Peptides against a protein of PDB entry 2Q3Z. Designs and how they scored, part 1

Scores and structures below are computed, not measured.

Target 1, 272 residues: chain A of PDB entry 2Q3Z
Amino acid sequence: YVLTQQGFIYQGSAKFIKNIPWNFGQFEDGILDICLILLDVNPKFLKNAGRDCSRRSSPVYVGRVVSGMVNCNDDQGVLLGRWDNNYGDGVSPMSWIGSVDILRRWKNHGCQRVKYGQCWVFAAVACTVLRCLGIPTRVVTNYNSAHDQNSNLLIEYFRNEFGEIQGDKSEMIWNFHCWVESWMTRPDLQPGYEGWQALDPTPQEKSEGTYCCGPVPVRAIKEGDLSTKYDAPFVFAEVNADVVDWIQQDDGSVHKSINRSLIVGLKISTKS
Target 2, 254 residues: chain A of PDB entry 2Q3Z as posed
Amino acid sequence: YVLTQQGFIYQGSAKFIKNIPWNFGQFQDGILDICLILLDVNPKFLKNAGRDCSRRSSPVYVGRVGSGMVNCNDDQGVLLGRWDNNYGDGVSPMSWIGSVDILRRWKNHGCQRVKYGQCWVFAAVACTVLRCLGIPTRVVTNYNSAHDSNLLIEYFRNSEMIWNFHCWVESWMTRPDLQPGYEGWQALDPTPQEKSEGTYCCGPVPVRAIKEGDLSTKYDAPFVFAEVNADVVDWIQKSINRSLIVGLKISTKS
Positions, changes and structure headers below are counted from each chain's first letter, unless a header gives other numbers.
Peptide ipSAE was made for these designs. It is ipSAE averaged over its two directions, with the distance scale d0 held at 1.0 Angstrom where the peptide's residues are scored. Compare it between designs on one protein only; published cut-offs may not apply.
The geometry check fails a fold that doesn't show the stated peptide or that is severely misdrawn somewhere.

## One batch from the design tools (peptide; made by RFdiffusion4, then SolubleMPNN)

Design b1_p8_1_s1 (from b1_p8_1, 3 letters changed)
Fold by OpenDDE base, seed 5:
Structure b1_p8_1_s1 (fold): chain B 272 residues (1-272), chain A 8 residues (1-8)
Amino acid sequence: as target 1 above (272 residues)
Amino acid sequence: SRQEPVSS
């Protein structure tokens, strides 16, 4: 997981699974240096360099920092996300074929955010960075991936009496979503949670005030231990949320209906 | 492929 520089990232949909080749390139010239720059511009370093540096021996700490710094939200991070199909003022997320060019662009332009990324781009860059830092990491794809915004483990659609979705549809299900899993011990948790940890660098929800996510033990998600830091409820919902329709009638009554046609979660872990 | 919301 640390040594492989090329791999595949799964995309598409649950019904039509696709994959693309990706050059992670963690050992290419200058990439490690860029990863170190990434650490040195993170908000925690800027606030207290000594404290930040002293904690870099912890994969838990570093993983959380990287998940926040791969996106440019709240900091001088690497990538700006965009999903509206208007990419003319940058590079289409679909155009990237590897992490190296992204990281080099970021560094060479004074740590200016790179336009643009979507989930697999964020995940792939995070994977590269974490591997550079010696943390075994793989990209994970989850089909029908839920984005729960209020931590109730539901995807809620509001509908009128005709079944038409009302509002902004803030909570939703992605055809696919990518994040990373990193192998590390969890001395900050009770025994048994060492192993793969989910980290999500795509800016979806804030965690402790920053757009970052994890690390959270994959085991905790599997077992439904939502008290486990970090961000267990959010990650759990990505793969396990139930879908509910709130149907408002003309008389003001509201009917709760379980949407069984939308099944959340189908996770694929890569072997590289 | 790009990310997009599933049909609902």
Scores: peptide ipSAE 0.575, ipTM 0.953, DockQ to the pose 0.582
Fold by OpenDDE base, seed 2:
Structure b1_p8_1_s1 (fold): chain B 272 residues (1-272), chain A 8 residues (1-8)
Amino acid sequence: as target 1 above (272 residues)
Amino acid sequence: SRQEPVSS
């Protein structure tokens, strides 16, 4: 989880699982230096360098910073996400084969955001950075991954009397989504939450005003302890959300229906 | 493969 530089990232769908090779390259020339630059341009460092540096001994703190800095939202972060298939002014997310080129481009262009990434690109870059910083980290893929936007642990679809979806789909389910899990102790929590911590660098929802997510103990998610910082409800929903249809009838009544055909969550953790 | 919404 620290020494492995090459691995695989799972993609596709639950029914058709695929994978791609990925060069994490955490030991390639200059990559550690770039990771340190990433820390030195984070908003917390810019606000108070001494305070930020004093907290870098905490993998909890560093993990949260990295999850925010891998995306360019809110800061001088590494990657700009794009999902609309218009990549002509940059690099298609599907063309990347490793983290090294991305990080080098970012640094060489004055910490200008790299175009473009999707979930696995964000996750892979985060994995590289965290490994560089000595934090054991793996990429995780979750199929049928929910994006809960209102923190109710549901994916809600609004439908007319004919079952047709109405309005803009804000909440949705991805065919797959990737994030990372990092191994660390949690002295900021009650005993028992050491181990794998979920971190999600893909900009989906803001956490305390910043597009970042985690760390949250995987154990907390499994046990349903949603009060555990950070962002337990969101991560829980990614893997466990129920899908609900709100069906409006002609008489104005609304019927709540559990959608059992859409099964959220199938998580695969990589071994390298 | 690209990341895409699941059809609902």
Scores: peptide ipSAE 0.572, ipTM 0.953, DockQ to the pose 0.589
Fold by OpenDDE base, seed 3:
Structure b1_p8_1_s1 (fold): chain B 272 residues (1-272), chain A 8 residues (1-8)
Amino acid sequence: as target 1 above (272 residues)
Amino acid sequence: SRQEPVSS
């Protein structure tokens, strides 16, 4: 989780699981220096360097900073996400084979955002950075991963009387989604929440005004403790959201139907 | 593989 530089990232779908090899490369020349640059350009450092530096001994604090800085939303972060299959003005997310090239490009272009990433790219870069900083970290993949955007633990589809989805889908389920889990103590929480913490660097929802997510104890998600910081409801929904269809009838009435054909969540983790 | 929405 710290020493391994090469691994696999799981992709595809729940029915057709795939994987790709990935070079995390946390010990390659200059990568640690780039990780330190990443910390030194984060908004909290720019606002108050002394305060930021004093908190860097906390993996909770650092994990949250890295989650925010791996994406370029809100800051001078590393990657710009794109999902519309139009990557001609950059590098296709599917082309990356490791974190090193991404981090070097970012640094060598004056901390300009790298185009483009999708979930596994964000997760992999975060994994590299966290490992560089001495935080045991692994990439995880969740199949049929929900993106709850209104914090109600549901994925909601609006349908006509024939079951056809109406309008553009705002909430959705990904075929797969990747994030990271990092091992750390949680002195800021009640006893028992040490261990694996979920962190999600893919910009999906804002947490305290910034596109970042976590750390949240995996145990809290497993036990349904949604009061646990950070971002427990969102991460819980990724793996546990129920799917609801709101079906509008011809007479204007609306029927709520639980969609049992769409099962959210199938999480797997890596050992290397 | 590309990350994409599940068909519903």
Scores: peptide ipSAE 0.571, ipTM 0.952, DockQ to the pose 0.593
Fold by OpenDDE base, seed 4:
Structure b1_p8_1_s1 (fold): chain B 272 residues (1-272), chain A 8 residues (1-8)
Amino acid sequence: as target 1 above (272 residues)
Amino acid sequence: SRQEPVSS
């Protein structure tokens, strides 16, 4: 997981799984230096360099920092996300074939945000950075991936009497979503949570005031231990949320219905 | 492929 520089990232949908080749390039010239710059421009370093540096021996700490710094939200991070199919003032997320060009562009333009990324781009860049820093990391794809915005472990759709979704449709299920899993011990947790930890660098929800997510033990998600830091409820919902329809009737009554046609979560972990 | 919401 540290040594592999080229791999595949899974995309598409649950019914039509696709993949693309990706060059992670963690050993290419200058990439490690860029990863170190990323650490040196993170908000925690800028606030207290000594404290930040003293904590860099912790994969938990570093993983969380990287999760936040791969996106440009809240900081001098690497990538700006965009999902509206208007990419003319930058590079289409679908055009990237590796992490190296992205990281080099970021550094060469004074740590200016690179336009644009979507989930797999964020995940892939995070994977590169974490591998550079010696943390075993893999990209994960989850099909029918839920984005729970209010931490209730539900995706809620509001519908009229004809079943048509009303409002802005803020909560959604992605056809696919990507994040990373990193291998680390968790001395900050009770025994048994060492191993793969989920980290999500795509800016979806704030965690402790910053657009970052994790690390959270994959085991905790599997076992439903939502009290485990960091961000267990959000990650749990990505793979396990239930879907609820709130149907407004003509008489003003509201009917709650469990939507069993939308099954959240089909997670695939890569081997390289 | 790009991310997009599933049909609901």
Scores: peptide ipSAE 0.566, ipTM 0.952, DockQ to the pose 0.582

Design b1_p8_1_s2 (from b1_p8_1, 5 letters changed)
Fold by OpenDDE base, seed 5:
Structure b1_p8_1_s2 (fold): chain B 272 residues (1-272), chain A 8 residues (1-8)
Amino acid sequence: as target 1 above (272 residues)
Amino acid sequence: SVQRPVGP
């Protein structure tokens, strides 16, 4: 998980699983230096360099920083996400074949955000950076991955009496979503939460004011311990949210639809 | 492949 530089990332849908080869390239020339630059431009370093540097021995701290810095939201981060199929002013997310070119572009353009990424690109770059920093990391894919935006562990759709979706469809489910899992101890938690920790660098929700996510013990997610830092409820919802279709009648009453066609979550982890 | 919304 540290030494492997080439791997596969799973994509597609639950019914039609695909994979692409990816060159993580954590040991290629200059990549470590770029990772260090990434750390040196993070908001915490800019606020208090001494404090930030003193905490870089903690994979928990570093993981959280990397999660935030792989996306360009809120900071001088690496990638700008885009999902609307308008990529003419940059590079299509589907064009990337590895992390190295992305990181080099970022650095060579003065830490200007690279256009564009989607979930697997964010995850792959994070994986590269974390591996480069000596943290065992793998990319994971979750099919039918929920994006809970109001922390109720539900994906809710509202329909009229005719079954038509009403209002702004804010909450959604991805056909697939990628993030990373990193192996680390968790001295900041009660015993037993060492091991794989989920980190999500795709900007979806803010955590403590920054678009970052994790680390959160995979065990905590499996056991439903939503009090565990960081961001357990959000990650839990990605893999376990319930989908509710509400039907609002003319009288104002709201009823759950009896039809349940979509189940959230099918997570697969790579062995690379 | 492209990441895209699914559902209703």
Scores: peptide ipSAE 0.453, ipTM 0.931, DockQ to the pose 0.584
Fold by OpenDDE base, seed 3:
Structure b1_p8_1_s2 (fold): chain B 272 residues (1-272), chain A 8 residues (1-8)
Amino acid sequence: as target 1 above (272 residues)
Amino acid sequence: SVQRPVGP
């Protein structure tokens, strides 16, 4: 996982799975140096360099920093996300074929955010950075991936008496979503949570005030231990959220209905 | 491929 430089990222939908080749390029010239720059411009380093550096031996700490720094939200991070098909003032997320060009552009333009990324781009860049730093990491894809915005483990739709969706959709389900899993021990947790840890660099929700996510043990998600840091409820919801329709009736009453036609979560892990 | 919302 540390040594592989080329791999595949799964995309598409649950019914029509696709993949793209990706050059992670963690051993290409200058990439490690760029990863170190990424650490040196993170908010924690800027606030207290000594404390930040003293914690860089912890893959838990580094993973969380990288998750936050791969996106440009809140900091001098690498990528700006965009999903509205208007990419004329940058590079289409679909145009990238590897992490190296993205990281080089970021560094060469004074750590200015690169336009643009979507989930697999964020995940792939994070994978490159973490591998550079010696943390075994893989990209994972989750089909029908939920984005829970209010931390109740539900995706909620509001409907009128005719079943029509009302208002702007706040919560949603992605056709697919990518994040990374990194292998590490968790001395900060109870025994048994070593192994694969989920990290999500796509800016979806804030964690402790920053757009970052994880690390959270994959085991904790599988076992439903939502008390486990970091961000277990959010990651759990990505793969396990229930879908609920709130239907307003003619008399003004609201009926709760479980939507069984939308099944959240189908996760695929990669070997490279 | 493009990441996009699904469902209703």
Scores: peptide ipSAE 0.450, ipTM 0.929, DockQ to the pose 0.584; fails the geometry check
Fold by OpenDDE base, seed 1:
Structure b1_p8_1_s2 (fold): chain B 272 residues (1-272), chain A 8 residues (1-8)
Amino acid sequence: as target 1 above (272 residues)
Amino acid sequence: SVQRPVGP
């Protein structure tokens, strides 16, 4: 989880699992320096360099910073996400074969955001950076991954009496979603939450005002301890959200449909 | 493969 530089990332769908090879390259020339630059341009460093540096011994702190800095939202982060199939003014997310080229491009262009990434690209770059900084990290893929936007642990669909989806579909389920898990102790939490911690660098929801997510103990998610920082409800929903299909009648009445086959969550943890 | 919405 630290020494391997090449691995696979799982993609596809729950029914048709696929994978791609990926070069994480955390030990390639200049990559450590780029990771240090990433830390030195983070908002917390810019606000108070001394305080930021004093906290870099904490993998909890560093993990959260990296989660925010891998995406370019809110800061001089690495990657700009795009999902609309219009990639002509950049590099298609599907074209990347490793983290090294992405990080080098980012640094060589004055820490300008790299176009473009999707979840596995964000996760892979985060994995590279965290490994480079000595934090054991793996990429995780979750199939039928929920994006809960209103923190109610539900994915809600609204249909008319004819079964047609109504309004803008804000909440959604990804065919797959990738994030990372990092191994660390949690001295900031009650005993028992050491081990794998989920971190999600794909910009989905803001956490304390920044597009970042985690770290949150995988154990807390498994046990349903949603009070655990950071972002336990959101990560819990990614893998465990209930899907509610509402039927709206003309009289304003709303009823739950009992016919639902879509199940949220099928998590695969990688070994390399 | 690309990310895309699934479900209804």
Scores: peptide ipSAE 0.441, ipTM 0.928, DockQ to the pose 0.573
Fold by OpenDDE base, seed 2:
Structure b1_p8_1_s2 (fold): chain B 272 residues (1-272), chain A 8 residues (1-8)
Amino acid sequence: as target 1 above (272 residues)
Amino acid sequence: SVQRPVGP
């Protein structure tokens, strides 16, 4: 989780699981220095360097910073996400074979955002950075991963009287989604939440005004303790959301129906 | 493989 530089990232779908090799490269020349630059350009450092530096001994604090800085949303972060298959002005997310080239490009271009990433790219870069900083970290893939936008633990589809989906379809389920889990103690929480913590660097929802997510104890998610910081409801929904159809009837009434054909969540953790 | 939406 710290020493392994090469591994695999799981992709595809629940029915057709795939994997790609990935070079995390946390020990390659200059990578640690780049990770330190990442910390030194984060908004909290720019606001108050002394306060930021004083908190870098906390994996909880650092994890949250890294989650925000791996994406370029809201800051001088590393990667710009794109999902529309228009990658001509950059690098296709599928072209990357490791974190090293991404981080070097970012640094060498004056911390300009690298085009482009998708979830596994974000997760892999976060994994590299966290490992560089001495935090045991692994990439996690979740199939049929929900993106809950309104914190109600549901993926909601609105349907007309004929069952046809209406609206902008903002809430959705990914075929797969990747994030990271990092091992740390949680002195900021009640006892028992040490261990793996979920962190999601893909810009999906804002947390306290910034596109970041976690850390949240995996145990809290498993036990349904949604009061646990950070972002427990969102992460819980990624792996456990119910899918609901709201069906409008002829008389104007709305019927709530549980969609049992869409099962959210099938998590695979990297073992190295 | 690319990440993409699934479902209805």
Scores: peptide ipSAE 0.425, ipTM 0.926, DockQ to the pose 0.572

Design b1_p8_1_s3 (from b1_p8_1, 4 letters changed)
Fold by OpenDDE base, seed 1:
Structure b1_p8_1_s3 (fold): chain B 272 residues (1-272), chain A 8 residues (1-8)
Amino acid sequence: as target 1 above (272 residues)
Amino acid sequence: SMQLPVSS
């Protein structure tokens, strides 16, 4: 989880699992230096360099910083996400074969955001950076991954009397979603939450005002301890959300129905 | 593969 530079990232769908090879390249020339630049341009460093540096011995702190800096939202981060299949002004997310080229492009262009990434690209770059910084990290894929926008642990669809979805889908389920898990102790939490911690660098929801997510103990998610920092409800929903249909009738009445055809969550933890 | 919304 630190030494392996080449691996596979799982993609596709729950019914048709796929994988791609990926070069994490954490030990390639200059990559560690780029990771250090990433830390030195983070908002917390820019606000108070001394305080930021004093906290870099904490993998909890560093993990949270990295989850925010891998995306370019709110800061001078690495990647710009795009999901509309219009990538002509950049690089298609599907064309990347490793983290090294992305990080080098970012650094060589004055820390300008690299176009473009999707979830596995964000996760893979985060994995590279965290490994560079000595934090054991793996990429995780979750099939039928929920994006809960209102923190109610539900994916809600609004439908007419004929069952047709109405309006824009705010909440949704991805065919797959990738994030990372990092191994660390949690001295900031009650005993028992050491081990794998989920971190999600894909910009989905803001956490304390920044597009970042985690670290949150995998154990807390498994046990349903949603009070655990950071972002336990959101990560819990990614793998456990229930799907609800709100069926509207002509008279304005609404019927709540549990959608049992959409099963959220099938998590695969990688070994490399 | 591209990340896509699941059809409901």
Scores: peptide ipSAE 0.495, ipTM 0.942, DockQ to the pose 0.592
Fold by OpenDDE base, seed 3:
Structure b1_p8_1_s3 (fold): chain B 272 residues (1-272), chain A 8 residues (1-8)
Amino acid sequence: as target 1 above (272 residues)
Amino acid sequence: SMQLPVSS
């Protein structure tokens, strides 16, 4: 995984799976230097350089930092996300074919955020950075991926008496979502949670005050151990959330209905 | 492909 520079990222929908080629390019000229700059501009380094540097031998620590720094939320991170199809003042997320151009643009413009990214762009850049730093990493795609905003492991829709969704959707399900899995030991956890760890660099929810996510053991998610750091409930919900409709009846009462037509989660891991 | 909300 560390040695792979070319790969594919899965996109589309559960019923119509697509993929795009991606150049991760972790060994291309100057990319390692850019990854080191990324570490050196992270908020923890700026606050206490000595402490930050002393922790960089931990892939758990580095993974969490990278997850936060790939997005520009809260810091001088790499990418600005945008999903409204208005990309005229930047580059369409669909235009990128690799991580190298993104990272070079970021560095060459004084660590100014690059416009724009969506989930696979965030994931791919994170994958490049982590691989560059010697952490085995792969991009994963989850179809019908839930975004739980209130940490109750549910996707909730509010509907009128006719079943029509009311108001702006806060919680939602993506047709697909990408994040990364990195291989590491977890000396900070109980035995048995070494192996693949999920990290999500797309700015969805704050973790300990920063838009970052993970690392969390894939095993913990599979087994439903939501007590494991970091962010197990959120990642669990991405692949396992139940969908609930809150339907207002004619008399003003609210009826809870389990939405069985929306099935959350179909995760695909890449071989490279 | 663009990341999109699933219609419901």
Scores: peptide ipSAE 0.497, ipTM 0.941, DockQ to the pose 0.591
Fold by OpenDDE base, seed 2:
Structure b1_p8_1_s3 (fold): chain B 272 residues (1-272), chain A 8 residues (1-8)
Amino acid sequence: as target 1 above (272 residues)
Amino acid sequence: SMQLPVSS
């Protein structure tokens, strides 16, 4: 999880799983230097360099910084996300074959955001950076991945009396979503939560005011301990949210229906 | 493959 430079990232859908080869390239020339630049332009460093540097021995701290800096939201981060299939003014997310070109472009253009990324691109770049910094990290893919916006562990659809979805459908389920898991101890938590920690660099929801996510123990998610920092409810919902239809009847009443046709979560962890 | 919303 530190030494491998080439791997596969899983994509597609739960019924039609695909994969692409990816060059993480954490040992290629200049990549470590770029990762250090990434740390040196993060908001916490800019605010207080001494404090930031003193905390870089903590993979918990570094992981959280990296999850925020891989996306360009809120900072001079690496990637701009785009999902509308309009990529003419940049590079299509589907065109990338590795993290190295992305990181080099970012650095060579004065830490300007690279256009464009989607979830696997964010995850892959985060994986490269974390590996460069000596943190064992792997990309994971979750099929039928929920994006809970209001921290109620539900994906809610509002429907009229005919079952038609109403509103803007802000909460949603991705066909697939990628993030990373990093191996670290958690001295900031009660004993037993060492091991794989989920980190999500795709800008989905803000955590403490910044588009970042994690680290949160995979064990905590599995056991449903949502009190553990960071962002346990959000990550839990990605893999375990229930889908609920709120159906308004003609008499004005609202019926709650559990949507069992949409099963959230099918996680695949890569072996390398 | 492109990341896409699941139809509901």
Scores: peptide ipSAE 0.487, ipTM 0.940, DockQ to the pose 0.588
Fold by OpenDDE base, seed 4:
Structure b1_p8_1_s3 (fold): chain B 272 residues (1-272), chain A 8 residues (1-8)
Amino acid sequence: as target 1 above (272 residues)
Amino acid sequence: SMQLPVSS
């Protein structure tokens, strides 16, 4: 989880699982230096360098910083996300074959955000950075992955009398989503939460005012301990949200129904 | 492959 530089990232859908090869390249020339630059341009360092540096011995702290800095939201982070299939002014997310080129482009252009990424690109870059910093990390793919926007552990669709989705609500289920899991102790939590921690660098929801997510113990998600920091409800919803349809009838009444055709969550953890 | 919303 630290030494492997090449691996596979799973994509596609639950019914049609695909994968791509990926070069993480954490030991390639200059990559560690770029990871250190990433730490030195993070908002916490810029605000108080001494405090930031004093906390870099904590994988919990560093993991959270990296989660935020891999995306360019709120800071001088690495990647700009885009999902509308219009990539002419940058590089298509589907074109990347490794983390090295992305990180080098970022650094060589004065820490200017790289266009463009989607979930697996964010996850892969985060994986590279965390491995560079000595944190055992793997990429995770979750099929039928929910994006809960209002922290109610539900994906809600509003429908007319014909069952057609109304409005432009962005709360939805991805065919697949990728994030990372990192191995660390959690001295900031009660005993028993050491081990794999979920971190999500794709800018989906703000955590304490910043587009970052985790670390949260995988055990906490599995056991449904939503009080566990960080961001347990959001990560829990990604793999366990229920889907609800709100159906408007002609008479103005609204019918609530559980959508059993949409099953959220099918997680695959990688070994490389 | 590109991320896409699951059709409901």
Scores: peptide ipSAE 0.490, ipTM 0.940, DockQ to the pose 0.583

